# Peptides against a protein of PDB entry 4QMF: the designs that were tried, part 54

Target 1, 175 residues: chain A of PDB entry 4QMF
Amino acid sequence: ESSFMTLFPKYRESYLKTIWNDVTRALDKHNIACVLDLVEGSMTVKTTRKTYDPAIILKARDLIKLLARSVPFPQAVKILQDDMACDVIKIGNFVTNKERFVKRRQRLVGPNGNTLKALELLTKCYILVQGNTVSAMGPFKGLKEVRRVVEDCMKNIHPIYHIKELMIKRELAKR

## One batch from the design tools (peptide; made by RFdiffusion4, then SolubleMPNN)

Design b2_p15_5_s4 (from b2_p15_5, 6 letters changed)
Fold by OpenDDE base, seed 5:
Structure b2_p15_5_s4 (fold): chain B 175 residues (1-175), chain A 15 residues (1-15)
Amino acid sequence: as target 1 above (175 residues)
Amino acid sequence: DELDEELNKLSEEIL
């Protein structure tokens, strides 16, 4: 049997309790067992004797990883689809100065979230900026682009350069 | 920041 566990922060407990039945139902379809441990603050997924596809456990691992990083269930559960991949990008270690970190993180989001929404559209990804991580879901190619933009932004490379590049690529793809 | 303003304009055009 294969199993994976992830820890989640205390502030996430209330939400996870409310959606855990939905998580259970989604994983039951694949005969993957799951456990929410409120004392430890952990989520666990494991294969069972009835698990048909051994690869689905890796998708289940990704599901609980996304949920731990504040991705809502209706979006996170899409990771169980074959054509969907994800990435959790740690951004908290690029800058030591807290004020500089906040500024760069906000620059990635933009006014009214417009920058982030534009990036989502250009990469065909879902992107969530929360705390010290950026969670992304989508095609593998798009995820690679998202990680580049996010990390470069934290390295003080302005997102505008990448947005322009992605716009050009999109126009070329239409030809 | 001038680049921030320009980025916002571009983003609005994409959306």
Scores: peptide ipSAE 0.699, ipTM 0.965, DockQ to the pose 0.979
Fold by OpenDDE base, seed 2:
Structure b2_p15_5_s4 (fold): chain B 175 residues (1-175), chain A 15 residues (1-15)
Amino acid sequence: as target 1 above (175 residues)
Amino acid sequence: DELDEELNKLSEEIL
């Protein structure tokens, strides 16, 4: 039997309570058990005697990880698909100055979220910037690209250089 | 920032 637990911040409690029946239903299809502990502020997933695919528990682990980082359930649940991977990128430790951190994070997002949306299209990923983390879902290659752009942005490498590079790569792939 | 404006324009073209 395998189990994984993740803690979630207090502000996520109300939302998680709302969608937990949906989480349970989604995991039940794979015979994965789950528990929402409101006292501890944790989510737990575990295999059962009826769990057929041993690898699905790792995806369940990723599901609760994504939910803890504010990814909405309709998007997060897609992680249970075989062709879907995810990454949670910690961005809070790259810059000590708060103002600099906020500026670089905003640069990654762009006006009206345009930069982030463009990055999503170029990498074929879903990307959510929340607090000190960036959550991404998509193909492994795209996730690697997202991580590079995100971390470099926090290291003061302007995203425009990566966006241009990704645009060129996209055009080359069409040929 | 000049690059910020360029990036925004470029992003809008992609969208």
Scores: peptide ipSAE 0.705, ipTM 0.966, DockQ to the pose 0.937
Fold by OpenDDE base, seed 1:
Structure b2_p15_5_s4 (fold): chain B 175 residues (1-175), chain A 15 residues (1-15)
Amino acid sequence: as target 1 above (175 residues)
Amino acid sequence: DELDEELNKLSEEIL
């Protein structure tokens, strides 16, 4: 029997309570059990005697990890699909100065979220910038590209260089 | 940053 647990911040509690029945239903289709502990502030997923595919527990682990990082349920639940992967990128440790951190994080998002939306389109990924983490979902190749852009941005390498490169690659793929 | 505005323009073209 395999189980995984993740903690979630207090501000996420109300939302998680609201969608937990949906989480349970989604995981029940795979005979994965789940528990929301409001006292500890944790989510747990575990295999059962009826779990057919033991590998699905790893996807369930990723599901609760994404939910803890503020990814909405309708998006996060897609991780249970065979072709969907995810990545949670920690960005809070690249710089110590808060103002510098905020500036570089904002550069990833851009005005009206345009930069982030462009990156999503170019990589075929979903991307959420929240607090000290960036959550991404999509194909493995796209996820690698997202992580590179995100981490380089936090290292003060401007995203424009990567965006231009991705645009060229996309143009070539259309031919 | 002077590249920020360029990036925004480029992003708008992609969208």
Scores: peptide ipSAE 0.700, ipTM 0.965, DockQ to the pose 0.960
Fold by OpenDDE base, seed 3:
Structure b2_p15_5_s4 (fold): chain B 175 residues (1-175), chain A 15 residues (1-15)
Amino acid sequence: as target 1 above (175 residues)
Amino acid sequence: DELDEELNKLSEEIL
């Protein structure tokens, strides 16, 4: 029997309580058990004797990881699909200066979130920037591209260069 | 930043 646990911040508690029945129902379809511990502030997933696919526990692990980092349930639950992968990118350690960090993070998001939305479309990924973490969901190829853009942005490489490259690649793929 | 403005324009074209 395999199990995984993740901690979540206090500000997520109310939301997680609201959607936990939905989490349970989604995981029950795969015979994965789950527990929300409000005292510890943790989520746990575990296989059961009825778990058919042993690999699904890894997806369940990713599900609770995404939920802990503010990804909404309707999006996070898609991780249980075979064709869906995810990545959690830590961006807080690339720069020591807080103002520089905020500026680079804002550049990644763009005005009205336009840059991020464009990146989502180009990579066919979902992307959420929250605090010191960027959560992404999508195909492996797209996730690789997202990580490159995100990390390079934090390294002071402007996203415009990658966006232009991705636009060209998109046009080539339409042929 | 000029690149920021250009990026925003490109983004709007994609959206």
Scores: peptide ipSAE 0.701, ipTM 0.965, DockQ to the pose 0.974

Design b2_p15_6_s1 (from b2_p15_6, 4 letters changed)
Fold by OpenDDE base, seed 1:
Structure b2_p15_6_s1 (fold): chain B 175 residues (1-175), chain A 15 residues (1-15)
Amino acid sequence: as target 1 above (175 residues)
Amino acid sequence: DPLIEQAIEELEKEL
């Protein structure tokens, strides 16, 4: 039997408690067992003898990973769909200076979230910027584009450069 | 896409 565990930060505990019955119900449809450990601060998913598709455990692993990184349950649960992939991009290690980190992270969001919204539309992804990570969900091609933009932003390449490039490519594809 | 165009326009104003 396969099992995966992820830790979650303390500030996420209250939310996870409130939605855990919904997590259990969603995973029960696939005969995947799950456990929320409030003492350790962990989530665990496991295959059972009734699990029909063993590959679904990898999606369950991704589900708890997304939940630990503040993705809301109604969005995170979509990872169980066959056509949905995800990525959790660590952004906290690109710069040592906290002020520089905050500034570059803010560029990903932009004024009124417009930079992020443009990137979501162009890549057909859901994107959440939270703490030291960026969580993304969508098609594999879109996820690859998101990771490039996010990492380059942390390397001081402004997202607008990539957004303009993606717009040009999209326009050319419509012709 | 008008939503993308609006987002870019607003981004350019803030740069």
Scores: peptide ipSAE 0.037, ipTM 0.706, DockQ to the pose 0.652; fails the geometry check
Fold by OpenDDE base, seed 2:
Structure b2_p15_6_s1 (fold): chain B 175 residues (1-175), chain A 15 residues (1-15)
Amino acid sequence: as target 1 above (175 residues)
Amino acid sequence: DPLIEQAIEELEKEL
């Protein structure tokens, strides 16, 4: 039997409690067991004797990872689909200065979230910037592009440069 | 940065 556990921050506790029955129901379809430990602040997923697909446990692992990083359940649960991949990009260690970190993170989001929305459309990914991580869900190609843009942004390369590049590539692919 | 905001707005029109 395989099991995976992830810790979640205290501020997620109330939300996770409200959606945990939905998590359980979604995983029950695959005969994956799950446990929410409010004392430890952890989520656990594990295979059972009735688990048919051994690969689904890895998707269940990704589900709880996404939930721990503030991805809403209706979006996070899509990770259980075969064609859906995810990435959790740690951004907190690129810059030591807090003000510089906040400024670069804000560049990724942009005014009214428009920069992030443009990036989502161009990569066909869902993207959530939260705290010290960026969570992304979508096709592998799109996820690679998202990671590049996010990491480069934290390295002081403005996202607009990559957005322009992605737009050009998109136009070329239509020809 | 107003120049970046303008550039993004232009890009959004193309999306």
Scores: peptide ipSAE 0.038, ipTM 0.713, DockQ to the pose 0.140
Fold by OpenDDE base, seed 5:
Structure b2_p15_6_s1 (fold): chain B 175 residues (1-175), chain A 15 residues (1-15)
Amino acid sequence: as target 1 above (175 residues)
Amino acid sequence: DPLIEQAIEELEKEL
């Protein structure tokens, strides 16, 4: 029997309460049990005697991890698909100055979210910038590219450089 | 950023 738990911040409590029945229903299809603890502020997933695929518990672990980091349920639940992977990139420790942190984090989003949208299209990933983390979902190759761009941005390398590089690589792959 | 907007437009046409 395998079990995984994740903590969530207090500001997520209301939303998680609202969607928890949907989480339960999605995991029940795989005979994975789940618990929302509002006192501790935690989510738990565990295998049961009826769990057929032992690997699905790792997907369930990823689901609650994504939900804890503000990913909406309709997007997060896609992690249960075999072809979908995810990454939670911690960005809060790259810069000590708060103003510099906020400025660099905003560069990932860009004007009207256009920088983020371009990165999503080029990597074929979903990307959410929230707080001290960036959550991404997609193919492993795309996730690797997202992590590079996100971390480099926090290291003061502007995302536009990587967007241009990814565009060139895409054109070369068509030849 | 007009460069990013142009890039997005081109990418959307290919999808």
Scores: peptide ipSAE 0.035, ipTM 0.697, DockQ to the pose 0.081
Fold by OpenDDE base, seed 3:
Structure b2_p15_6_s1 (fold): chain B 175 residues (1-175), chain A 15 residues (1-15)
Amino acid sequence: as target 1 above (175 residues)
Amino acid sequence: DPLIEQAIEELEKEL
């Protein structure tokens, strides 16, 4: 039997309680058991004797990780699909100055979220910027690109330069 | 940054 546990921040508790029956139902299809512990503030997933695919537990692990980082359930549950991968990028340790951190994080989002939307479209990923992490879901190639852009942004390379590069690459791929 | 906003708008038109 394999099990994984993740902690979640207090502000997620209300939401997680609301959607936990949906989490349970989604995981039951794969014979994965799950537990929401409101005292500890944790989510746990585990294989059962009826678990057919041993690899699905790793996807279940990723599901609870995404949920803990504020990804909505209808999006996070897509991680259970074979063609979907995810990444949780820690951005809080690149800059010690809080104001500089906030400014660089805001560049990832851009005016009206347009920078982030452009990056999502170009990489074919879902991207959520929240707190000290960026959560992404999509194909491995796209995730690699997202991580590069996110980390470089925190290193003071503006996302616009990468977006332009990705646009050029996209046009070349159409030929 | 208005220059970046304009750049993004132009890029969006190309997407």
Scores: peptide ipSAE 0.037, ipTM 0.715, DockQ to the pose 0.140

Design b2_p15_6_s2 (from b2_p15_6 with I3L Q6E M11L)
Fold by OpenDDE base, seed 2:
Structure b2_p15_6_s2 (fold): chain B 175 residues (1-175), chain A 15 residues (1-15)
Amino acid sequence: as target 1 above (175 residues)
Amino acid sequence: DPLIEEAIKELEEEL
C-alpha cells in the first residue's frame, strides 16, 4: 500500500473542512482513502485493497498538494484526469528582500491580474499565485513555459517579455 | 509602470 501526506497552513483549515466530503467522494471513485487531520494540520491519501489503478495515488498526492496551496477544490480535482498535470513552483527563495519579492510577485500578476490571465491563455494553464508558491495546472508543455516565466520573473526578467515571445510563437504555429 | 500597463493592454487586445 502507498500513502502520501502533506501539511497545510492554519488559514486553510476552515476551507478544507468545508470541502472534505467532496474530496472523499472524488477519491472514493478510485478507491483511494483520505484523512484530514486537523490536529496535525495534514491531509493523507492512501491506496486500499480495492484500488485498481496504481497510478491514481500519485494524482491523489498532487490533489492534496494543490489544496494545501490554496487551489480551490473544483479546479484542483481536475488533476485526477489523465490529461491534466500540475506544478507547484516555490518562489520564496529567489529574493531575500521582502519588498523586492513582493514587487516581482506583483509583476507576475500585473494590473488587475491581466498579466497572469494572458499567461494562462497562452500556456493553456490554470495559474494561482499564493504566498511563496505558484500553482499551475495544464498540459506538460504549458507547465514548462509557466515555470520558466515564473522563475525568470523572480530573477528580474519581466513577464511581458515572455508573453510577447509566446504570442509570436502562437502566431507562427497557426501558419 | 505605465509603459508596461499599456503594453499589456495592447497584448490583451491581440489575445
Scores: peptide ipSAE 0.037, ipTM 0.702, DockQ to the pose 0.140
Fold by OpenDDE base, seed 5:
Structure b2_p15_6_s2 (fold): chain B 175 residues (1-175), chain A 15 residues (1-15)
Amino acid sequence: as target 1 above (175 residues)
Amino acid sequence: DPLIEEAIKELEEEL
């Protein structure tokens, strides 16, 4: 029997309460049990005697991890699909100065979210910038590219450089 | 950023 737990911040409590029945229903299809603890501020997933696929518990672990980091349920639940992977990139420790952190984090989003949208299209990933983390969902190749761009941005390499590089690589792959 | 906007437009047309 396998079990995984994740903590969530207080500001997520209201939303998680609202969608928890949907989480339960999605996991029940795989005979994975789940618990929302509002006192501790935690989510738990566990296998049962009826769990057929032992690997699905790792997907369930990823689901609650994504939900804790503000990913909406309709997007986060896609992690249960075999072809979908995820990454939670910690960005809060690259810069000590708060103003510099906020400025670099904003560069990932860009004007009207256009920088982020371009990166999502090029990598075929969903990307959410929230707080001290960036959550991404998609193919492993795309996730690797997202992590590079995100970390480099926090290291003061502007995302536009990587967007241009990814565009060139895409054109070369068509030849 | 006009460069990013054009890049997005081109990408959307190919999808």
Scores: peptide ipSAE 0.030, ipTM 0.679, DockQ to the pose 0.080
Fold by OpenDDE base, seed 3:
Structure b2_p15_6_s2 (fold): chain B 175 residues (1-175), chain A 15 residues (1-15)
Amino acid sequence: as target 1 above (175 residues)
Amino acid sequence: DPLIEEAIKELEEEL
């Protein structure tokens, strides 16, 4: 039997309680058991004797990780699909100055979220910028591109330069 | 940054 646990921040508790029956139902299809512990503030997933695919537990682990980082359930549950991968990028340790951190994080989003939307479209990923992490879901190639852009942004390379590069690459791939 | 906003707008039109 394999099990994984993740902690979640207090501000997620209300939401997680609301959607937990949906989490349970989604995981039951794969014979994965799950537990929401409101005292500890944790989510746990575990295999059962009826679990057919041993690899699905790793996807279940990723599901609870995404949920803990504020990804909505209707999006996070897509991680259970075979063609979907995810990444949780820690951005809080690149810059010690809080104001500089906030400014660089805001560049990832851009005016009206347009920078983030452009990056999502070009990489074919879902991207959520929240707190000290960026959560992404999509194909492995796209996730690699997202991580590069996110980390470089925190290193003071503006996302616009990468977006332009990705646009050029996209046009070349159409030929 | 208005220059970046304009650049993003142009990029969005190309997408």
Scores: peptide ipSAE 0.036, ipTM 0.699, DockQ to the pose 0.140
Fold by OpenDDE base, seed 1:
Structure b2_p15_6_s2 (fold): chain B 175 residues (1-175), chain A 15 residues (1-15)
Amino acid sequence: as target 1 above (175 residues)
Amino acid sequence: DPLIEEAIKELEEEL
């Protein structure tokens, strides 16, 4: 039997408690067992003898990973769909200066969230910027583009450069 | 896509 565990930050505990019955119900459809440990601050998913598709455990692993990174349940649960992939991009280690980190992270969001919205539309991904991570969900090609933009932003390449490039490519594909 | 164009316009104004 396969099992995966992830830790979650303390500030996420209250939310996870409120949605855990919904997590259980979603995973029960696939005969995947799950446990929320409030003492350790962990989520666990496990295959059972009734699990028909052993590969679904990897999606269940991704589900709890997304939930730990503040992705809302109604969005995170979509990872169980066959056509949906995800990525959790660590952004906290690109710069040592906190002020520089905050400034570069803010560039990903932009004024009124417009940079992020443009990137979501162009890549066909859901994107959440939270703390030291960026969580993304969508098609594999889109996820690859998101990771490039996010990492380059933390390396001081402004997202607008990539957004303009993606727009040009999209326009050319319509011709 | 008008939504993308609007988002870019606002970004360019803030840069």
Scores: peptide ipSAE 0.033, ipTM 0.689, DockQ to the pose 0.563; fails the geometry check

Design b2_p15_6_s3 (from b2_p15_6 with I3L M11L)
Fold by OpenDDE base, seed 5:
Structure b2_p15_6_s3 (fold): chain B 175 residues (1-175), chain A 15 residues (1-15)
Amino acid sequence: as target 1 above (175 residues)
Amino acid sequence: DPLIEQAIKELEEEL
């Protein structure tokens, strides 16, 4: 029997309460049990005697991890698909100055979210910038590219450089 | 950013 738990911040409580029945229903299809603890502020997933695929518990672990980091349920639940992977990139420790942190984090989003949209299209990933983390979902190759761009942005390498590079690589792959 | 906007437009046309 395998079990995984994740903590969530207080500001997520209301939303998680609202969607928890949907989480339960999605996991029940795989005979994975789940618990929302509002006192501790935690989510738990666990295998049962009826769990057929032992690997699905790792997907369930990823689901609650994504939900804790503000990913909406309709997007987060896609992690249960075999072809879908995820990454939670911690960005809060790259810069000590808060103003510099906020400025670099905003560069990932860009004007009207266009920088982020371009990165999503090029990597075929979903990307959410929230607080001290960036959550991404997609193919492993795309996730590797997202992590590089996100971390480099926090290291003061502007995302536009990587967008241009990814565009060139895409054109070369068509030849 | 006009460069990013143009890049997005081109990408959307190819998808």
Scores: peptide ipSAE 0.035, ipTM 0.707, DockQ to the pose 0.081
Fold by OpenDDE base, seed 2:
Structure b2_p15_6_s3 (fold): chain B 175 residues (1-175), chain A 15 residues (1-15)
Amino acid sequence: as target 1 above (175 residues)
Amino acid sequence: DPLIEQAIKELEEEL
């Protein structure tokens, strides 16, 4: 039997409690067991004797990872689909100065979230910037592009440069 | 940065 556990921050506890029955129901369809431990602040997923697809446990692992990083359940549960991949990009270690970190993170989001929305459309990914991580869900190609833009942004390369590049590539692909 | 905001707005119109 395979099992995976992830810790979640205290501020997620109330939300996770409210959606845990939905998590359980979604995983039950695959005969994956799950446990929410409010004392430890952890989520666990595990295979059972009735688990048919051994690969689904890896998707269940990704589900709890996404939930721990503030991805809403209706979006996070899509990770159980075969064609859906995810990435959790740690951004907190690129810059030591807090003000510089906040400024670069804000550049990724942009005014009214428009920069992030443009990136989502161009990469065909869902993207959530939260705290010290960026969570992304979508096709592998799109996820690679998202990671590049996010990491480069934290390295002081403005996202608009990549957005322009992605737009050009999209237009060329239509020809 | 107003120049960046303007550029993003222009890009959004193209999306």
Scores: peptide ipSAE 0.039, ipTM 0.727, DockQ to the pose 0.140
Fold by OpenDDE base, seed 3:
Structure b2_p15_6_s3 (fold): chain B 175 residues (1-175), chain A 15 residues (1-15)
Amino acid sequence: as target 1 above (175 residues)
Amino acid sequence: DPLIEQAIKELEEEL
């Protein structure tokens, strides 16, 4: 039997309680058991004797990780699909100055979220910028591109330069 | 940054 646990911040508790029956139902299809512990503030997933695919537990682990980082359930549950991968990028340790951190994080989002939307479209990923992490879901190639852009942004390379590069690459791939 | 906003708008039109 394999099990994984993740902690979640207190501000997620209300939401997680609301959607936990949906989490349970989604994981039951794969014979994965799950537990929401409101005292500890944790989510646990575990294989059962009826678990057919041993690899699905790793996807279940990723599901609870995404949920803990504020990804909505209807998006996070897509991680259970074979063609979907995810990444949780820690951005809080690149800059010690809080104001500089906030400014660089805001560049990832851009005016009206347009920078982030452009990056999502170009990489074919879902991207959520929240707190000290960026959560992404999509194909492995796209996730690699997202991580590069996110980390470089925190290193003071503006996302616009990468977006332009990705646009050029996209046009070349159409030929 | 208005220059970045304009650049993003132009990029969006190309997508």
Scores: peptide ipSAE 0.038, ipTM 0.721, DockQ to the pose 0.140
Fold by OpenDDE base, seed 1:
Structure b2_p15_6_s3 (fold): chain B 175 residues (1-175), chain A 15 residues (1-15)
Amino acid sequence: as target 1 above (175 residues)
Amino acid sequence: DPLIEQAIKELEEEL
């Protein structure tokens, strides 16, 4: 049997408690067992003898990973769909200066969230910037583009450069 | 896409 565990930060505990019955119900459809440990601050998913598709455990692993990174349940649960992939991009280690980190992270969001919205539309991804991570969900091609933009932003390449490039590519594809 | 164009316009104004 396969099992995966992830830790979650303390500030996420209250939310996870409120949605855990929904997590259980979603995973029960696939005969995947799950456990929320409030003492350790962990989530666990496991295959059972009734699990028909053993590969679904990898999606269940991704589900708890997304939930730990503040992705809301109604969005995170979509990872169980066959056509949905995800990525959790660590952004906290690109710069040592906190002020520089905050400034570069804010560039990903932009004024009124417009930078992020443009990137979501162009890549066909859901994107959440939270703490030291960026969580993304969508098609594999889109996820690859998101990771490039996010990492380059933390390396001081402004997202607008990539957004303009993606727009040009999209326009050319319509011709 | 008008939503993308609007987002870019607003970004350019803030840069």
Scores: peptide ipSAE 0.036, ipTM 0.706, DockQ to the pose 0.602; fails the geometry check

